# Peptides against a protein of PDB entry 2QAS, part 92

Target 1, 120 residues: chain A of PDB entry 2QAS
Amino acid sequence: PPEDLMQYEAMAQDALRGVVKAALKKAAAPGGLPEPHHLYITFKTKAAGVSGPQDLLSKYPDEMTIVLQHQYWDLAPGETFFSVTLKFGGQPKRLSVPYAALTRFYDPSVQFALQFSAPE

## One batch from the design tools (peptide; made by RFdiffusion4, then SolubleMPNN)

Design b2_p24_3_s1 (from b2_p24_3, 8 letters changed)
Fold by OpenDDE base, seed 4:
Structure b2_p24_3_s1 (fold): chain B 120 residues (1-120), chain A 24 residues (1-24)
Amino acid sequence: as target 1 above (120 residues)
Amino acid sequence: PPPLLTGDPAEEPAHRAELAAMAA
């Protein structure tokens, strides 16, 4: 097959990352996500821009999945990354994740799934 | 088990079960 010099797949992936951003913005709005929607977000923990508590990131050296349903606070979806507070070991921890670090997005309520190629 | 972080560890079993059910 001919070489794709336009990099259409990368463009499509970037557009789909926009879906995640939009979904998180809905989740951050007053009242949160409309029932029964909730989100499973998987990302590479060592990707550039990922930040959070050392104990958490060390426990999951490759990738981890967070669930945004009943127990999350101060979700802040920015333009390049989102941050959210989740309890870890009973303590609230702030996690910041660039959209570029994502590898999976899933909403089981409607079985909507996206997969992404993230930086190594 | 696969890495999964919920806001409350008490909800983790239910979330894991949900993921398993959706994948089945």
Scores: peptide ipSAE 0.388, ipTM 0.856, DockQ to the pose 0.574
Fold by OpenDDE base, seed 2:
Structure b2_p24_3_s1 (fold): chain B 120 residues (1-120), chain A 24 residues (1-24)
Amino acid sequence: as target 1 above (120 residues)
Amino acid sequence: PPPLLTGDPAEEPAHRAELAAMAA
């Protein structure tokens, strides 16, 4: 097939990453997510820009899935990355994840799913 | 009051069920 110099698929993927950003902005709004919506976010832990506790990243050396439902604090959905405080084993931990590191987004309440290719 | 669900889906039975369904 002819070469796609426009890279339409990549542009489409970037647009879909915008859906994740928008969803996180809703989650960060006063009152949080409307019930029963909650978000499963999977990302490559070794992707550039990912930041978090060493113990947590060591536990999940390739991919990690986090869930935003009730216990999340200081959710900050930025332009290129989001940060959030979550509890793991009862301990609050701060994570910073670029949208480019995402591999999956899912809201089981309405069975809405997105999948992405993330850099190694 | 709402349940206290952690950020790791593996820590809660309800989340584990959903996580398993996602993998299927």
Scores: peptide ipSAE 0.302, ipTM 0.820, DockQ to the pose 0.226
Fold by OpenDDE base, seed 3:
Structure b2_p24_3_s1 (fold): chain B 120 residues (1-120), chain A 24 residues (1-24)
Amino acid sequence: as target 1 above (120 residues)
Amino acid sequence: PPPLLTGDPAEEPAHRAELAAMAA
């Protein structure tokens, strides 16, 4: 097959990362997500720019999926990364994830799914 | 297999099941 020197698939994935950003901005707005919408976000835990509790990231050295539904706080969707507070083991933990680290986005309420390739 | 899941431990079983169901 012809060689794609433009790397259109990568461009498309980057554009679709904007959907995740927009969804998170809706989730961060007053009142949160409209029920029953909730978000499953999967990311590479060792990707550049990912930060969070050492014990948590060590427990999941490859990928981790977080759920934004009933228990999340201070969701801050920036332009290049988002941060959010989630409880793990009953304790609040701050997690920061670049959109580039995402590998999966899913809203089961409407069965909307996106998949991404994430560099380390 | 579905990706590893973390979050609220009280809801984790339900979330894990939901994720698994989608992946099936």
Scores: peptide ipSAE 0.371, ipTM 0.842, DockQ to the pose 0.641
Fold by OpenDDE base, seed 1:
Structure b2_p24_3_s1 (fold): chain B 120 residues (1-120), chain A 24 residues (1-24)
Amino acid sequence: as target 1 above (120 residues)
Amino acid sequence: PPPLLTGDPAEEPAHRAELAAMAA
């Protein structure tokens, strides 16, 4: 089959990652997400740029899913990564995740799902 | 395999159930 020298699939994937960024920016805005929207975000925990508490990342060595609904604080969606404070074991922990590390995005309120290919 | 979920322990059961029901 013909070789795609334009790398269209990668371009499309990056464009769709922009949907996640945009959704997080809405979630971070005053008033938060409109009910009943809430977000499930899955990412590779060992991907480059992922940072967070050792105990949390060790518990999920491959992928983990965070839920942004009721228990999250200081959501900061940047241009290349987002950070958020989540409770783990009852204690607040800061997590930073590059959009490139994402493997899945889901909003069950409208059954909207996206799948991504992330580096190993 | 189901996704590994973290967050509020009190809400985790409900979140897992929601994923299983709506994203399987």
Scores: peptide ipSAE 0.347, ipTM 0.842, DockQ to the pose 0.618

Design b2_p24_3_s2 (from b2_p24_3, 7 letters changed)
Fold by OpenDDE base, seed 1:
Structure b2_p24_3_s2 (fold): chain B 120 residues (1-120), chain A 24 residues (1-24)
Amino acid sequence: as target 1 above (120 residues)
Amino acid sequence: PPPLFHGDPAELPQHEAELAAMEA
């Protein structure tokens, strides 16, 4: 097959990551997500730009999934990454995840799923 | 499937079920 010098697949992946960003912005708006929507976000924990509590990230050395339904606070979806407060062991911890680190997005309420290739 | 993290263990059964449904 012919060479794709335009990298269309990468472009498409980036565009789809935009869906996650947009969804998170909706979640961060007043009132949060419209019920029953809630989000499962999977990401590579060792990807560049990922930051959070050492004990949490060490527990999941490859990738982990967070769920944004009831137990999250101060969701801040930026242009290149989002941050959110989650309770780990009862203590609030700030997690920052670049959209480029994402490997999966899922909203079970409407069975909407996306999968991404993320740098190792 | 990747490990699931959430803050409320009481909701774990629901979340695990929803993820399992996706994987199936």
Scores: peptide ipSAE 0.394, ipTM 0.862, DockQ to the pose 0.790
Fold by OpenDDE base, seed 3:
Structure b2_p24_3_s2 (fold): chain B 120 residues (1-120), chain A 24 residues (1-24)
Amino acid sequence: as target 1 above (120 residues)
Amino acid sequence: PPPLFHGDPAELPQHEAELAAMEA
């Protein structure tokens, strides 16, 4: 097959990662997500740039899935990563995840799903 | 992938069901 020097597939995947970023920005806006929308986000816990509590990352050494519905705080979607506060063991913990670390995105309210290849 | 459930434990059954439906 002809060689793609433009890397169109990579560009398309990056555009789809932009959907996740945009969705998180909506979630971070005043009032949060419009019900019943809520987000499941799966990512590689050992990917470069991932930061969080050591006990949490040790418990999930490969991937984890977080749910953003009712119990999340201080969601901050940046241009290259997002951060959010979630409770673990009843205590609030800060998690920082680059969009490049994502492997899945899902909104069950409308059955919208995306999958990504993420470096480990 | 292993899920991280947070907040109200009463929400866990819903979240587990929704993830299971996605994987199906």
Scores: peptide ipSAE 0.399, ipTM 0.868, DockQ to the pose 0.662
Fold by OpenDDE base, seed 4:
Structure b2_p24_3_s2 (fold): chain B 120 residues (1-120), chain A 24 residues (1-24)
Amino acid sequence: as target 1 above (120 residues)
Amino acid sequence: PPPLFHGDPAELPQHEAELAAMEA
């Protein structure tokens, strides 16, 4: 097959990362996500720009999945990364994840799923 | 599947089921 010099798949992936950003912005808006929508977000924990508590990231050295349904606070979706507070070991922990670190996005309420290539 | 981190153990069964459904 002919070589794709345009790299359309990469461009499509970038566009789809925008879906995640938009969804998180909806979640961060007053009132949160409309029921029953909730989000599963998987990312590479060692990707550049990922930051959070050492114990949490050490527990998940490759990838981890967070669920944004009932137990999350102060979701802040920025332009290049989002941050959110989750309870780990009973304590609130701040996690910051660049959108580029994402590998999966899922909303089971409507069975919407996306997969992404993430840099190591 | 990647490990699941959540803030409420009481919701773990639901979340595991939802992830399993995606992969099925």
Scores: peptide ipSAE 0.379, ipTM 0.860, DockQ to the pose 0.785
Fold by OpenDDE base, seed 2:
Structure b2_p24_3_s2 (fold): chain B 120 residues (1-120), chain A 24 residues (1-24)
Amino acid sequence: as target 1 above (120 residues)
Amino acid sequence: PPPLFHGDPAELPQHEAELAAMEA
């Protein structure tokens, strides 16, 4: 097949990652997401730039999914990564995830799903 | 499916169901 020198797939992936960023910015706004919207975010735990509790990331060396509905704090969606506080073992911990590390995004309230190819 | 982390154990049944529905 013809060689794609435009790299359309990569451009499309980047655009779709922008949807996640935009959704998180809405979630971070005062009042949070409009009910009943909530977000499931899956990412590669060993991807470059991922940081968080050592015990958690060690326990799940491949992927993990977080849900942003009621129990999250200080969501900060930056330009290249987002950070959020979640309770692990009852203790608040800071998690930082680059958008490039994402493999799946889902909002069950409207059954909206996106899948991404993240570096191994 | 990848492991699911959530902060509220009371919501686990709902979240597991929603995640399962996504993969169906």
Scores: peptide ipSAE 0.373, ipTM 0.869, DockQ to the pose 0.761

Design b2_p24_3_s3 (from b2_p24_3, 9 letters changed)
Fold by OpenDDE base, seed 1:
Structure b2_p24_3_s3 (fold): chain B 120 residues (1-120), chain A 24 residues (1-24)
Amino acid sequence: as target 1 above (120 residues)
Amino acid sequence: PPPLFDGDPSLLPEHQAELAAMEA
């Protein structure tokens, strides 16, 4: 097949990652997400830039999914990564995830799903 | 499907069921 020197697929994925960023920014706005919207975010735990509690990341060596609906705090969607506070074992832990590490985004309320290829 | 963060109290049984139902 013809060689794609434009890397259109990568560009498309980056654009779609922007949807996740935008959605998180909506979630971080006053009042949070409009009900019943809530987000499932899956990411590669060993991807560059992923930061979180060692025990958590060790437990999920490949990828994990977090849910943003009931129990999350201080969601901070930056330009290249987002961070959020989740309780692990009852203790608040800060998780930072680059958008490039994402593999799936899902909002069941409207059955909106995105899938991404992330670095192994 | 990828594992859910079971240390997050937001991951209620209803969430797991929701994912299963939507992905089925």
Scores: peptide ipSAE 0.236, ipTM 0.786, DockQ to the pose 0.645
Fold by OpenDDE base, seed 3:
Structure b2_p24_3_s3 (fold): chain B 120 residues (1-120), chain A 24 residues (1-24)
Amino acid sequence: as target 1 above (120 residues)
Amino acid sequence: PPPLFDGDPSLLPEHQAELAAMEA
């Protein structure tokens, strides 16, 4: 097959990651997501730029899925990563995830799903 | 399926069901 020197697939992947960013920005806006919308976000916990509590990341050494619906606070969607507070062991913990670390995005309310290639 | 985390995932059956659905 012909060689793609434009890297169109990478461009498309980045554009789709932009959908996640935009969705998180809506979630972070006053009032949050319109019900019944809620988000499942899966990411590689060892990917570059991922940061969070040591005990949490140790518990999920490969990948994990967070749900943004009932129990999340201070969602901050930046340009290259987002951060959010979740409760682990009953205590609030700050998690920071680069969009590049994502492997899946899902909103079951409308069955909208995206999958991504992420670094190991 | 990957681990689910939203507080205590063991107490979130609704989310377990949705996760199972997205894996199917």
Scores: peptide ipSAE 0.240, ipTM 0.778, DockQ to the pose 0.711
Fold by OpenDDE base, seed 5:
Structure b2_p24_3_s3 (fold): chain B 120 residues (1-120), chain A 24 residues (1-24)
Amino acid sequence: as target 1 above (120 residues)
Amino acid sequence: PPPLFDGDPSLLPEHQAELAAMEA
């Protein structure tokens, strides 16, 4: 097979990560996501740039999925990462996740799913 | 499936069902 010097697959992956970023920006807008949309986001907890509660990340050393539906606050989707406040152990904790750390994105309301390869 | 967290790492029935549906 011929060598792809354009790296189309990588470009496609980046474009798809852009979908997640865009979706999160919609979620962060006033009023949040239009019902019944809600998001499942899976990421590698040890990926570069991931930060959050020590106890939470220690409990899930490989990957974890957060669902943005019932309990999340101050969602802030940046250009390279997003941060969100979740309650763990009754205490609000800030989680920061680079889009590059994502391995899965899912919106069950319309059965839309994306999968990504993420470095550790 | 990876651990689910929605303010709590415990899986809610509704979320568990949705994840199962996706992976089916």
Scores: peptide ipSAE 0.238, ipTM 0.795, DockQ to the pose 0.599
Fold by OpenDDE base, seed 2:
Structure b2_p24_3_s3 (fold): chain B 120 residues (1-120), chain A 24 residues (1-24)
Amino acid sequence: as target 1 above (120 residues)
Amino acid sequence: PPPLFDGDPSLLPEHQAELAAMEA
């Protein structure tokens, strides 16, 4: 097949990662997401830049999915990563995830799904 | 399917269903 020197697929992936960032910024705005919208975010737990509680990340060495609907606080979507507070074992824990670590994004309310290739 | 985390996923049957649908 012809060689793609433009790397269009990678550019498309980056553009779609921007959708996730934009969605999280909407979620972080006052009032949160408009109901019934809520977000499922899957990411590689060992990807560069991922940080969080050791016990949580150790339990899930490959991927994990967080859902932003009922129990999350202080969602902070930055330019390269987002952070959010979730309760693990009843205790609030801060999780930070680079957008580059994402493998899937899903909003079941409208069945909107995105898949991404993340560093192994 | 990947593990689900929303505080206590065992108390979130609706999320379990949505995760299953997502994997389908």
Scores: peptide ipSAE 0.240, ipTM 0.784, DockQ to the pose 0.739

Design b2_p24_3_s4 (from b2_p24_3, 7 letters changed)
Fold by OpenDDE base, seed 1:
Structure b2_p24_3_s4 (fold): chain B 120 residues (1-120), chain A 24 residues (1-24)
Amino acid sequence: as target 1 above (120 residues)
Amino acid sequence: PPPLLTGDPSLLPTYLAELAAMEA
């Protein structure tokens, strides 16, 4: 097959990752997401730039899914990554996830889903 | 897909079902 020197696939993926960033910015705004919207975000736990509780990340060495609906705090969607405080075992923990680490994004309220190829 | 780690774990079955239906 012909070689794609433009890397259109990568460009498209980056654009779609921008949708996640934009959605998170809406979620971080005062009042949060408009109901009934909520987000399921799946990412590679070992991807470069992912940071969080060691025990948690070790427990899920491949991927994990977080839910942003009612129990999240201090959501901070940056340019290249987002951070959020979530409770694990009842304790608040800070999680930072680069958008490049994402493998799935889903809003069940409108059945909107995105899938991504993420590096190991 | 991987398990839910935050939020209401009872939502996982629904999530998986909806995801499967959407991809079918």
Scores: peptide ipSAE 0.033, ipTM 0.600, DockQ to the pose 0.432
Fold by OpenDDE base, seed 3:
Structure b2_p24_3_s4 (fold): chain B 120 residues (1-120), chain A 24 residues (1-24)
Amino acid sequence: as target 1 above (120 residues)
Amino acid sequence: PPPLLTGDPSLLPTYLAELAAMEA
């Protein structure tokens, strides 16, 4: 097959990552997510730019999924990464995840799902 | 499926079910 010098697949993936960013921005807006919407976000824990509790990331060295529904705080969706506070073991922990690290996005309330290629 | 984490452990069973449904 012809060689794609435009890298359209990468462009398409970036566009889809934009959906996640937009969804998170909606979630971060006043009022939060409109019920019953809630978000499952899966990412590579060792991807570049991922930051969070060392014990947590060490416990899940490949991927992990976080749920944003009722108990999340200070969601900050930036242009290249988002950060959010979640409680683990009853303690608030800050997690920062580049959109490039995402592998899955899911909103079961409307069965909307996206999958992404992420760096290993 | 990858490990699932939430701040509300009481909802873990529900969330696991939803995630499983996604994978199916």
Scores: peptide ipSAE 0.372, ipTM 0.856, DockQ to the pose 0.800
Fold by OpenDDE base, seed 5:
Structure b2_p24_3_s4 (fold): chain B 120 residues (1-120), chain A 24 residues (1-24)
Amino acid sequence: as target 1 above (120 residues)
Amino acid sequence: PPPLLTGDPSLLPTYLAELAAMEA
């Protein structure tokens, strides 16, 4: 096929990352996500900008998936990354993930899924 | 599938099932 000098695929991927950001902003709003919606977010744990507890990131050196439904706190969806507090081993830990690090987004309540290519 | 982290371990089986359904 002809060479795409516009890089439409990349543009589309960025637009779809915007869906994740928007969904997280809804989740962070008062009242949280409307039931039964809940989010599965998969990301590269060693991607640039990812930060979190050493024990957690060491345990999952490639990718990991977090579930945002009932047990999460202080979800803060920024413009380039989001942060959230999750309990790990019973202790609250802060995780920060750039949207660019995402590889998958899923809401099983409506079977909505997105996949992304993320740099390592 | 990548490792799954949830704040509610009691729901882990349910979450794993949901992920399996997505990949099926």
Scores: peptide ipSAE 0.379, ipTM 0.859, DockQ to the pose 0.756
Fold by OpenDDE base, seed 2:
Structure b2_p24_3_s4 (fold): chain B 120 residues (1-120), chain A 24 residues (1-24)
Amino acid sequence: as target 1 above (120 residues)
Amino acid sequence: PPPLLTGDPSLLPTYLAELAAMEA
């Protein structure tokens, strides 16, 4: 097959990662997400730039899914990564995830789903 | 394998069911 020197697939993925970033910015706005919207975000825990509690990341060595609905705080969607405070075992923990680490994004309220390739 | 959910665990069954339906 002909070689794609434009790398269209990568550009398309980058554009779709922009959807996630935009959605998180809406989630970070005062009042949070408009009901009934909520977000399931799956990412590779060992991807470059992922940071969080050692015990948490060790518990999920491949990938994990977080849900942003009612129990999240200080969501900060940056240009290349987002950070958020979530409770694990009742304790608040700060998690930082580059958009490049994402493998799935899902809003069940409207059945909107995206899938991405991420570093193995 | 199903994704490991660290948020509200009560939502996992519904999430997995809906995810499977969309990917099938």
Scores: peptide ipSAE 0.043, ipTM 0.629, DockQ to the pose 0.451

Design b2_p24_4_s1 (from b2_p24_4 with T1P L3A H6F F13L A17P A20F)
Fold by OpenDDE base, seed 2:
Structure b2_p24_4_s1 (fold): chain B 120 residues (1-120), chain A 24 residues (1-24)
Amino acid sequence: as target 1 above (120 residues)
Amino acid sequence: PYAERFIVPPEELVPPPPPFNTEP
């Protein structure tokens, strides 16, 4: 079969990760997400660039899912990663996640799902 | 292989890992 010199799969992967980034930017805008939209975001906790509290990452050594609906603060979606404050054991913790670390994105309100291959 | 887009009906949804944070 002919070689794909355009690398379409890689471009498609980046484009779909861009959907997550765009959704998070909407969530971070004034007023937040339009009701009833909310986001389930799953990522590899040991992926490069993931940072957060040691006790949290130790509890979830493989994958972790966060829900962005009512209990999150200071969402900051950057160009390559986003950061957000979540409460762990009642204490606010800052989590930073590269978009490349994501394995799943889901909005239950419209049953929209994205699945990604993430580096180990 | 790479990123996949799909609309999942409830009956076919594969549940994600337990969420770290939940609604109050």
Scores: peptide ipSAE 0.028, ipTM 0.625, DockQ to the pose 0.432
Fold by OpenDDE base, seed 1:
Structure b2_p24_4_s1 (fold): chain B 120 residues (1-120), chain A 24 residues (1-24)
Amino acid sequence: as target 1 above (120 residues)
Amino acid sequence: PYAERFIVPPEELVPPPPPFNTEP
């Protein structure tokens, strides 16, 4: 078959990452997510641009999943990454995750799932 | 139960349904 120089599959993946970004923007809007929607977000912890508490990231050397439902604060979905405050060890910690680092997105309320390839 | 666990490793989650998007 002919060589795909356009890399359409990658384009499609990027477009679908936009779904995550849009969902996070809905979550960050006044009133938050409509019940019972909530978000499971999995990402590679060592991917470029990921930042957070050293102890937290050390605990999850490969990937980790955060749940945005009841216990999150100051969700800030940017154009290339989002940041959010979560409690770790009882203390609030700021986590920043590029959308490119995502490996899975899941909303159990409607069983909507996406998965992505992310750099190690 | 989901509201109580907001930091978890992937292996602790029930596998989601088949992904909606293209093959990674």
Scores: peptide ipSAE 0.018, ipTM 0.462, DockQ to the pose 0.053
Fold by OpenDDE base, seed 3:
Structure b2_p24_4_s1 (fold): chain B 120 residues (1-120), chain A 24 residues (1-24)
Amino acid sequence: as target 1 above (120 residues)
Amino acid sequence: PYAERFIVPPEELVPPPPPFNTEP
């Protein structure tokens, strides 16, 4: 079969990661996400660029899923990563996740789902 | 009216419908 020198599959994957970025930007805007939209975000906890509480990341050494619905603060979607404040045991903790570390994105309200390959 | 925030491992999630993007 013909060889794809354009690498269309990779481009498509990158474009779909852009959907996650765009969704998070909507969530970070004033007013947040329109109800009932909310986001399940799964990522590799040991991926390069992931930063957060050591105890939390140790508890989930492979992957973890955060749900952005009502209890999150200071969501900051950058160009290569996003950061968000979540409360653990009543204490706010900052989590930073590169988009490249994502493996799943899901909005249950409309059953919109994406899957990604992420580096270890 | 605020639902609880979940922080769970992927293995505890109900699998979502298959994505429309290419396989990871």
Scores: peptide ipSAE 0.018, ipTM 0.463, DockQ to the pose 0.041; fails the geometry check
Fold by OpenDDE base, seed 5:
Structure b2_p24_4_s1 (fold): chain B 120 residues (1-120), chain A 24 residues (1-24)
Amino acid sequence: as target 1 above (120 residues)
Amino acid sequence: PYAERFIVPPEELVPPPPPFNTEP
């Protein structure tokens, strides 16, 4: 096939990652997500820019899934990454995840799913 | 190949792996 100099696939990828960013910004707004919406977010733990406790990341050497429903705090969705405080072993831990590290986004309340390729 | 959107029908739904933050 001919070379795509417009890079439409990359543009589509960025647009869909933008949906995740927008959803997280809604989640971070006062009042949080409208019930019963909640988010399952899966990401590559070894992707560039992923930051978190060593014990947590060591437990999940490939991918990790988090749920944003009730047990999360201080969600901060930036332009290139989001950060959130979650409980791990009963202790609060800060996690930072670039949107480029995401492999799956899912809202089971409406069965809306996105899948992404992320760098190894 | 980099991203896909799905409105998954119930019969084809595959749940994501269990999240780590599932404390009561």
Scores: peptide ipSAE 0.036, ipTM 0.625, DockQ to the pose 0.453

